# Peptides against a protein of PDB entry 3KDP, part 214

Target 1, 230 residues: chain A of PDB entry 3KDP
Amino acid sequence: PFLIFIIANIPLPLGTVTILCIDLGTDMVPAISLAYEQAESDIMKRQPRNPKTDKLVNEQLISMAYGQIGMIQALGGFFTYFVILAENGFLPIHLLGLRVNWDDRWINDVEDSYGQQWTYEQRKIVEFTCHTPFFVTIVVVQWADLVICKTRRNSVFQQGMKNKILIFGLFEETALAAFLSYCPGMGVALRMYPLKPTWWFCAFPYSLLIFVYDEVRKLIIRRRPGGWVE

## One batch from the design tools (peptide; made by RFdiffusion4, then SolubleMPNN)

Design b2_p28_3_s3 (from b2_p28_3, 22 letters changed)
Fold by OpenDDE base, seed 1:
Structure b2_p28_3_s3 (fold): chain B 230 residues (1-230), chain A 28 residues (1-28)
Amino acid sequence: as target 1 above (230 residues)
Amino acid sequence: ELDKLLEKGKELLEKAKKLMEEYAKKEE
């Protein structure tokens, strides 16, 4: 997200505090939950034919999978960001290169895509209004990611949600997202303004996409044991 | 052990919240 901000020179979609909320609040409990997850019996039963090469291949595959999921998460966040800004009169094309004027406190007449002038304060409000939905989007997408991470080969539907820690992690990140989104004063304190409940649903398509992607991946692995997708 | 882990997770979450609040105060 931050790289796109720099490259596209758009208004900041995520504040530093929001990033910290993601890193510390959302990822930590899930990471702990995954550490205690029972290793999928199928992964452990395969004696590495060559421990060095097979480990490297597996690490590369895992890294690629996480990288792909991370990209989908970022896309989901940016989608939400662009939708919110578009609803406020800023079309995506108009946002390109706008950061310099957007962040200038002395410019109080930045025009949106429809010629409406926005004061610095108004712009910052809408910017901070994007932080919360972006965060929430990441959380919702991470639901799918966490559920996916539970299994390497088996369908989530087959193995079920037996990990109580994982379930707890999902509830905690959701509760944190709700707290940050709706607690009074969070707009001032954390630059996370209240989110309309409808925006929670904006992330669901991406969460579903990740879920479907992983289920398809796992299906391919099951049908082609020993394939490069494993 | 699971309950202990859950408690530790909660404690970490609370620490993270406090840290975020401290950072928010510094940006102001």
Scores: peptide ipSAE 0.011, ipTM 0.298, DockQ to the pose 0.085; fails the geometry check
Fold by OpenDDE base, seed 3:
Structure b2_p28_3_s3 (fold): chain B 230 residues (1-230), chain A 28 residues (1-28)
Amino acid sequence: as target 1 above (230 residues)
Amino acid sequence: ELDKLLEKGKELLEKAKKLMEEYAKKEE
């Protein structure tokens, strides 16, 4: 999301603090889980596995899976961002290159797609209104990942600690999303305004997309064991 | 143990849904 913000020069879709919360909550917990799973596997498998080749394959597979899920999560967040801005009069095409004028405190007459002028304060309210739904969209998409893990029961028993840590991470993110969305003063402290309950439903199509994607992936793996999709 | 964690997770999600429904009713 931050890379698209820089490349497209659009208004900031997600606050820096929220990005840090996602990176720390979503990425570090799985990474720690993998470190423990590797340590446990190294204790159990005293046989000389070539540690370089097996670690590389597992790291590549995990990196690809998380990379693909992360891209779908980002797309879901950006969709929500563009919908909110469009509802407030800013069409996606008008947002391209707008960042410089958007962030300038001295420009109080930035026009939307319909010719309405927006003050700096009004623009920042709209920007901060996008931060919470973007974050919540990511969290709801991660719930689909939990459902995916449930359907992998045979592999889940071998990944007992990994799955516990992943589940804990999802609960932490959900609790954080609820706290950021509904705690008084978070709009001032973290630039996240309260979320309308209706915006939770905007993420469901993307959760369904991830579910369908994973079922198709599982179907391909079942039909072609040892394929590149693993 | 994983099944117990998943059940606790479902209970927490149901509680969160109920809280959201209560908030939606207050905004009406």
Scores: peptide ipSAE 0.000, ipTM 0.246, DockQ to the pose 0.319
Fold by OpenDDE base, seed 2:
Structure b2_p28_3_s3 (fold): chain B 230 residues (1-230), chain A 28 residues (1-28)
Amino acid sequence: as target 1 above (230 residues)
Amino acid sequence: ELDKLLEKGKELLEKAKKLMEEYAKKEE
């Protein structure tokens, strides 16, 4: 998120404190849960590998999984960010390079995509309105991502939901998201304004899409072992 | 200050990962 913020010079989609909450609060337990995930049935059926190579492969797999999860989460968050800003009159193309004027307190006539002028206070309200939905979207997307990442080749339906730690992690991150979204004072403390219940559902189509996509990908991998899709 | 907290958090996460890897090795 921060890299895109710098590169695109868009208004800040997610506050630094919120990023910290994601990194330290929501990702830690799920990450630990993945380490305790049962070996895939297909991996267990493989011939014993050289212990040295297996360790390296496992480290690479974990690193890759975390990197992929983070990217998908960011995409989900940015999707919600762009939806909210578009609903408030700022189309994605118009946001490019807008940060300089957006963050300037002395500019009170920033125009949206429709020529509406926005004061600094109004812009900051919209910006902070994006923070909570962005965070919640990450959590909702993370539900799917974590379930997807527990298996590399097997279907979620084949592996099942046996990891109690994973389930606990999902509840914990959801509870944290609810707390940060609805607890009084979070708007002042974390710049996270209360989230309308409708925004919880904004991420669901995206989560469903990535879930279906990954299941299809895994199906293709199973049908065509050794393909470029691996 | 927030950057320092982030850095500390990342360090803790890395330590946790390392610990988990060590435990996984002991269970083998």
Scores: peptide ipSAE 0.000, ipTM 0.221, DockQ to the pose 0.018
Fold by OpenDDE base, seed 4:
Structure b2_p28_3_s3 (fold): chain B 230 residues (1-230), chain A 28 residues (1-28)
Amino acid sequence: as target 1 above (230 residues)
Amino acid sequence: ELDKLLEKGKELLEKAKKLMEEYAKKEE
């Protein structure tokens, strides 16, 4: 999903520290929660996992999380990124290949889509302004991700929300997102500038999309067992 | 088939993530 960043050579939408915060702060607790999730009925019918050789989380669940859901998650983040940059005068098409000039501190006349020249400092402010919303978007999308990753075939409505650790993980990642978004000094320390509250809602359509997509996928699996969708 | 695609997607995601991290470290 982050291939767009590399292929398009756009300004960095997500800083290294923010990536680490995702990995350690938002993904760790949920990953633990998945290890303690009640097995889905079809998973229970499969061969028992060897805890010494197998991953704590089912490989199929991991593949689903980092494949399809990860793609939608990244798209959600990039959507927020492109919206913010567009609001600041940088249309998506203009961002293509702009990274080299964007990151050059000696170039202070990078033009936006409307001919406005941007200094290096101004560009970095806009870039860092994108980091927080991107992170928050990921967190909000992860709400749906975590809910759907606990099952393979069954609906969320069938499996239910029985894992208290999962619920705790949702609150923890949300609290972390709020902390990183609004705590003073995060702009300097983590290059995450304060977020307008309205941006929290920007990701909700994507969370819903993930949820609907997964439910439809599961419905197809139930209707066509042994199909390619499985 | 989906599982194969998902696994491929996972691998690509991990590679992309690592590359992005490397790029980010170079710029910082």
Scores: peptide ipSAE 0.000, ipTM 0.268, DockQ to the pose 0.024

Design b2_p28_3_s4 (from b2_p28_3, 22 letters changed)
Fold by OpenDDE base, seed 3:
Structure b2_p28_3_s4 (fold): chain B 230 residues (1-230), chain A 28 residues (1-28)
Amino acid sequence: as target 1 above (230 residues)
Amino acid sequence: SLEKLLEEARKKYKEALELIEKYVKEKE
């Protein structure tokens, strides 16, 4: 998300505070959950694996998985961002390079794609309207990620949802998203305006895509042990 | 105090973003 914002010079899709909430609030519990599951899986695997090589492989696999998931999360968030801005009159092409004028307090006549003029205050309202659904999209995509990360090789259906920490993480992320989206004062404090409930569903296709992608990946790994996909 | 810290963090982040955007534009 941050990289696309920098490259495209578009209005800020996600506030810094919201990013901090994602990094500190939503990613911490999942990371702890994964650490516990890894410890459990290592205890169950009786064979003395070389702890140095296995840790390195595990760290690489985790880093690649998080990198891929992070990209899909970013794509989902940006899709939501562009949809909201398009609904407010700003087509994606028009947003390219618009940030300089968008953030200028002295320019009160920034035109949208249809020639409508937007004041600085109006532009900021639209920008902040994008923050909440972008965040919610990331959280919904993270649900799929957490479920996926629970199982390295086995299908989620085979291991079940027995990890209480993972379940707690999912509820915590959802509760945080609901709190940031609907709690009074969050629009002022975090610049996250209330989200229409319909926007929660916009992220589900991406979550499903991630789930399908991971199940296919795991299926390939199971059928071709030692392949490049590992 | 938290609101001020958040506002300061936002300002610093915005400045960093503007710098990065400038560098990206100069390399294009």
Scores: peptide ipSAE 0.000, ipTM 0.211, DockQ to the pose 0.019
Fold by OpenDDE base, seed 4:
Structure b2_p28_3_s4 (fold): chain B 230 residues (1-230), chain A 28 residues (1-28)
Amino acid sequence: as target 1 above (230 residues)
Amino acid sequence: SLEKLLEEARKKYKEALELIEKYVKEKE
């Protein structure tokens, strides 16, 4: 988010605190949960042809899959960001290059896509309104990511939900998102203004996309053993 | 079926959101 903020010169979609909450609050528990995940049934049953090469290939493929999932997550977050800004009068194309004027507190007549003038305070309210749903979107998309990370070959439904730590991670992320989104004072303290519950659904299509992506990937792996997708 | 499971997941997700909405409304 911060890189896109710099490159595109758009209003900051996600605050530093929320980034830290993602990195420390939402990513750590899942990472730990994966360390305690039971060996996948297919991994236990398959014999590597070349342990050294196969490990390297698997690591590369896993990294690639995570990279792709991460891109989908980012797209989900930015989609939510752009939707909220568009609902407030700022179309995506208008946001490009707007950062300089947006962040200038001496400019109180920044125009939206429809000619409405926005004061600095009003712009900051809208900006901070975007922080919460961006964060929530990432968390909701991470639900799918966490679930699919349990297995590389088997369907999520075949592998089941056996890792209690993973389940705890899902609840922890959800609880953190709810706390940051709805606890009084978060708008002032963390620049995360309250979010309408309906905005949680904005992430659902992307979560579904991740599930579909992963299931298709796994299906390909099952149908083409030893393929490039394993 | 996968479709049925996805539907159930969507249902549970919706129920969770409704609970959150209820909680928020009670606090307003």
Scores: peptide ipSAE 0.000, ipTM 0.180, DockQ to the pose 0.087
Fold by OpenDDE base, seed 5:
Structure b2_p28_3_s4 (fold): chain B 230 residues (1-230), chain A 28 residues (1-28)
Amino acid sequence: as target 1 above (230 residues)
Amino acid sequence: SLEKLLEEARKKYKEALELIEKYVKEKE
């Protein structure tokens, strides 16, 4: 998100507080869950491997898969960001290169796509309005990510959700998202303004996309063992 | 107690935010 902010020169879609909440709140429990997650069915079906060569390959493949999931997650966040800004009069094409004027507190007449002028304060309100939905989108997409992380080869539908830590992680990150989104004073203290409940559903297509992606990936791995997709 | 904990949490997050924002701005 920050790289896109720099490259596209758009208003900041994700606040630093949101980043901290992701790193400390939403990513920690998943990381712990993954550390304790035993792909029991996958382990039992695995052929003996060379521990030296296969470890390196496995780490690379895992990193690539998580990288791709991260890209889908970011796309979901940016989609929500652009929708909110569009609803407030800023079309995506108009946001390109707007950051310089957007962040200038001395410019109080930044025009939207419809010629409406926005003060610095108004722009910051809209920006902060995007922080919470972006975070919530990340959380909703992480639901899918957490669930799919339970297995490497087998479908989630085959193993189910037996990891208590994983289940706890899902509830914890959801509760945190709800707390940050609806607790009074979060807009002032954390620059995360309240989110309409309808925005939670905006991320669902991307969560579904991650599920589909992972199921397809796992299907390919099962059909082509030892392939580059693993 | 919950309100106090919330207030302390808000304060810590705000402070962290300010530090990170400062750091990011200095790197730009």
Scores: peptide ipSAE 0.007, ipTM 0.253, DockQ to the pose 0.030; fails the geometry check
Fold by OpenDDE base, seed 2:
Structure b2_p28_3_s4 (fold): chain B 230 residues (1-230), chain A 28 residues (1-28)
Amino acid sequence: as target 1 above (230 residues)
Amino acid sequence: SLEKLLEEARKKYKEALELIEKYVKEKE
């Protein structure tokens, strides 16, 4: 998120403290849960390989899974960010290069895509309004991502939800999201303004899409092992 | 009791929040 912010010179979609909360609070438990996930049934059917190679493969798989999850989460967060800003009059194209003027407290007439002028205070309110739903979107998308990453080839319906640590992680990150979103003072302390309950559902279609896409992908992999889709 | 622990936690949280708010205001 921070890299995209710098590269695109857009208003900051997610605060540094919030990023730290994600890294320390929401990602660690799910990461541990994936490490302790039961072997897939298809892997269990394979002949024993070299233990050294198998360990390396597992480490690579975990690393790739984390990287992919992080990318999808970021995309979901940015989607929500752009939706909120667009709803407030800032179209994505207009946001490109706007950071310099956006962060300048002496400029109180930054125009949106429709010519409406925004004061510094108003801009910061909109910015901070984006932080909470960005975070919540990451959590909601992470629900789907964690579930789909539980298995590489097998359907979630076939593998089942047997990892209690994963389930605990899902509840923990949800509780953290609720705490950060609704606990008094988070707007001041973390620049995360309270989130309307309706925004929790904004990421659901995206999560569902990812879930369906991954199930289809896995189906294709099962039908065509070693294909480019893997 | 759980209730006492929660009350103490709430008190400490409120105090911490006030300190954070003060710190933020001083840095602005």
Scores: peptide ipSAE 0.000, ipTM 0.211, DockQ to the pose 0.045

Design b2_p28_4_s1 (from b2_p28_4, 21 letters changed)
Fold by OpenDDE base, seed 5:
Structure b2_p28_4_s1 (fold): chain B 230 residues (1-230), chain A 28 residues (1-28)
Amino acid sequence: as target 1 above (230 residues)
Amino acid sequence: DEELRKKVLEEAKKLLEKGKKYLEEYLK
């Protein structure tokens, strides 16, 4: 998020608090779940290989998969960000290069795409309105990520959701997202303004995309062991 | 695991407070 913020000079899509919430609230439980989650079905089918080389390969594969998933997560977050800003009168093209004026408290006449002038305070409200949806989008996308991480090669449909830690992770992330989005005072305390429930569904296509992507990836791995996708 | 979780949550709260302060400074 920060890289796009810097490169595109757009208003900050994700606040520091939301980043912290992601790192501590949403990423921790998944990380723990992954650490304890034995790909039971994959382990049982693997012939004994060199443990040192296999560990390295596994770490690389996991790293690449998470990198790709993270990219899709970011895309989903930015999509939600752009939709919200567009709904408030700022089209994506207009946001490019706007950061300097956007963050200047002395400029109270920043124009949107329709010529409406926005005060600094109004702009910050809109900016903070984007923080919660971005966070929620990440959480919703992480649902798919958590589900797909349960198995390395097998389909989620084959393995099922038997890991209690995974289920707890899904619940915890959702509960945290709901708390941050709807609890009174979060707008003041964390600058995460309330999110309309309908915005939760904006991330679903991206969650589905991740799910489909991973299933396809796993299918390719099963059909072409040792391929470039691994 | 429960003690570790509590410690992590405490650290998380501290980080959130720092993040809040940073955000407040950013808004000033």
Scores: peptide ipSAE 0.000, ipTM 0.234, DockQ to the pose 0.023; fails the geometry check
Fold by OpenDDE base, seed 2:
Structure b2_p28_4_s1 (fold): chain B 230 residues (1-230), chain A 28 residues (1-28)
Amino acid sequence: as target 1 above (230 residues)
Amino acid sequence: DEELRKKVLEEAKKLLEKGKKYLEEYLK
């Protein structure tokens, strides 16, 4: 997320403190839960071929899975960010290169895509309004990603929600999201303004799409083992 | 504002450490 911010020179979609909260708080429990489930599933499915190679392959697979999940989460967050800014008059194309003027305190006449002028204070309010939904979107998308990653080849419907650690992780993430979104003072402390309850649902279509995509992917893998889709 | 941020971050770190310990105990 931070790299995209720098490369695209867009207004900051996610605060540094929020990034730290994601990295330290949101990703840790899910990572442990996935590592545990993968270890269990691999132990159950794979005859111990070569313990050294299997450990290395598992670590590499876990690392790649987390990298992919992180990318999908970031995409979901950015989607929500762009939707909010578009609703406030800033189209994605207009945001490209706008960072310099956006962050300049002395420029109080930054124009949106429709010619409306925005003061520095107004821009920062909109920016901080994006931080909370971005975070919440990551959490909601992460629900789907965690459920998806529970199984490599089997449908979620076949294995069910049996991992207690995963369930705990989901609740912990949700509780953290609720705390950061609605606790008094978070707007000042973390620059995360309170989130309207409706924005929690903004990520659901995206989560559903990811879920459907992964189920289709798994179906293809089951039908064509060893294909490029794996 | 910076002091408040530091306090929040410290509390968050403490919560994370507690969570880690809980998970370590559960995996045992």
Scores: peptide ipSAE 0.000, ipTM 0.234, DockQ to the pose 0.065
Fold by OpenDDE base, seed 3:
Structure b2_p28_4_s1 (fold): chain B 230 residues (1-230), chain A 28 residues (1-28)
Amino acid sequence: as target 1 above (230 residues)
Amino acid sequence: DEELRKKVLEEAKKLLEKGKKYLEEYLK
């Protein structure tokens, strides 16, 4: 998210503090969970023939998985961000390069896509209104990502939800999201204004799509081992 | 405002560390 902010020079979709909360709060537990699942899977399989090489491969696989998850999360978050800004009169194309004027306190007449003028305070309210749903979207997408990453080739339905750490991670992320969204003072502290409950469900179709896609992918892998989809 | 922000962040970090420890204990 921050990279896109710099490259596109758009209003900040997610605050730095919130990014830290995502990195430390939402990614750490899932990382541990996935590491545990992989270790358990490896234990159930043959002992590593070459501990050094196998460890490196495992670390690379984990790194790639987290990289992909991060990209998917970012896409989901930005989708939500653009929807909210569009609903408030700022079309995505209009946001490109707008940051300089957006963050200027002396400019109180920034025009939206429809010619409406926005004061600095109004712009910041809209910006901060985007932070919470962006974060929540990431969490909701992460639910699906965590579930699909539990297995490399097998369906989630085949392996089941036996990993208590994964379940704990899901609840922890959800609790953190709820805390950041609704706890008094978070709007000031983290620049995350309270979120309407309806926004929790906005990411569900996207999460479902990812889940279905991954299940189909895994099904193809099971039916055609060594295929290009792997 | 800024001081409150720092305090909240520190508390959040503490909670995360507690959660991490809990998970580590659970994994043992």
Scores: peptide ipSAE 0.000, ipTM 0.226, DockQ to the pose 0.093
Fold by OpenDDE base, seed 4:
Structure b2_p28_4_s1 (fold): chain B 230 residues (1-230), chain A 28 residues (1-28)
Amino acid sequence: as target 1 above (230 residues)
Amino acid sequence: DEELRKKVLEEAKKLLEKGKKYLEEYLK
């Protein structure tokens, strides 16, 4: 998100606190889950014919899968960001390159896509309104990972530790998201204004996309046993 | 506002640290 903010020169979609929450919560739990899944797979899977190459392939595949899921999550967050800004009069195309004027407190007549002028304070309110739903969208998209883990052919019991870690991580992220979104004073303190409940549903298409992606991946693995996707 | 921000950030960090510790304990 921060890289896109710099490259596209769009208004900042995420606050520093939300970025920290994503980095520490969202990224760390999957990494731990991966480490445990690898450890469990190493214990439960028959000795790979070539432990070094098979481990490397599995690590690469898992890394690619999580990388792709992470990209889908980011897209979901940005979608929510663009929807909110569009509802407030700023179309995505208009946001490109707008950062300089957006962040300039001396410019109080920044025009939206419809010619409406926005003061610095009004722009910052809209910007901060985007921070919370972006984070919440990512959290909701991560719920799809729970469903994916439960639908894996491997025994739910064999995936128990992974699921527990993931469930705990998602619970923590959800609780944190709820706290940051709805606790009084967070809008002022963290520049995370309260989120309308409807925005929680904006992530559902992306959750579905992740689910479809995982099912397609599983289908490819099933159709090409021993292929690069295993 | 800045003091409140710092306090909330500190509390959030504390919560994250507690969560991390809980996760570490849960993983053991």
Scores: peptide ipSAE 0.005, ipTM 0.235, DockQ to the pose 0.099

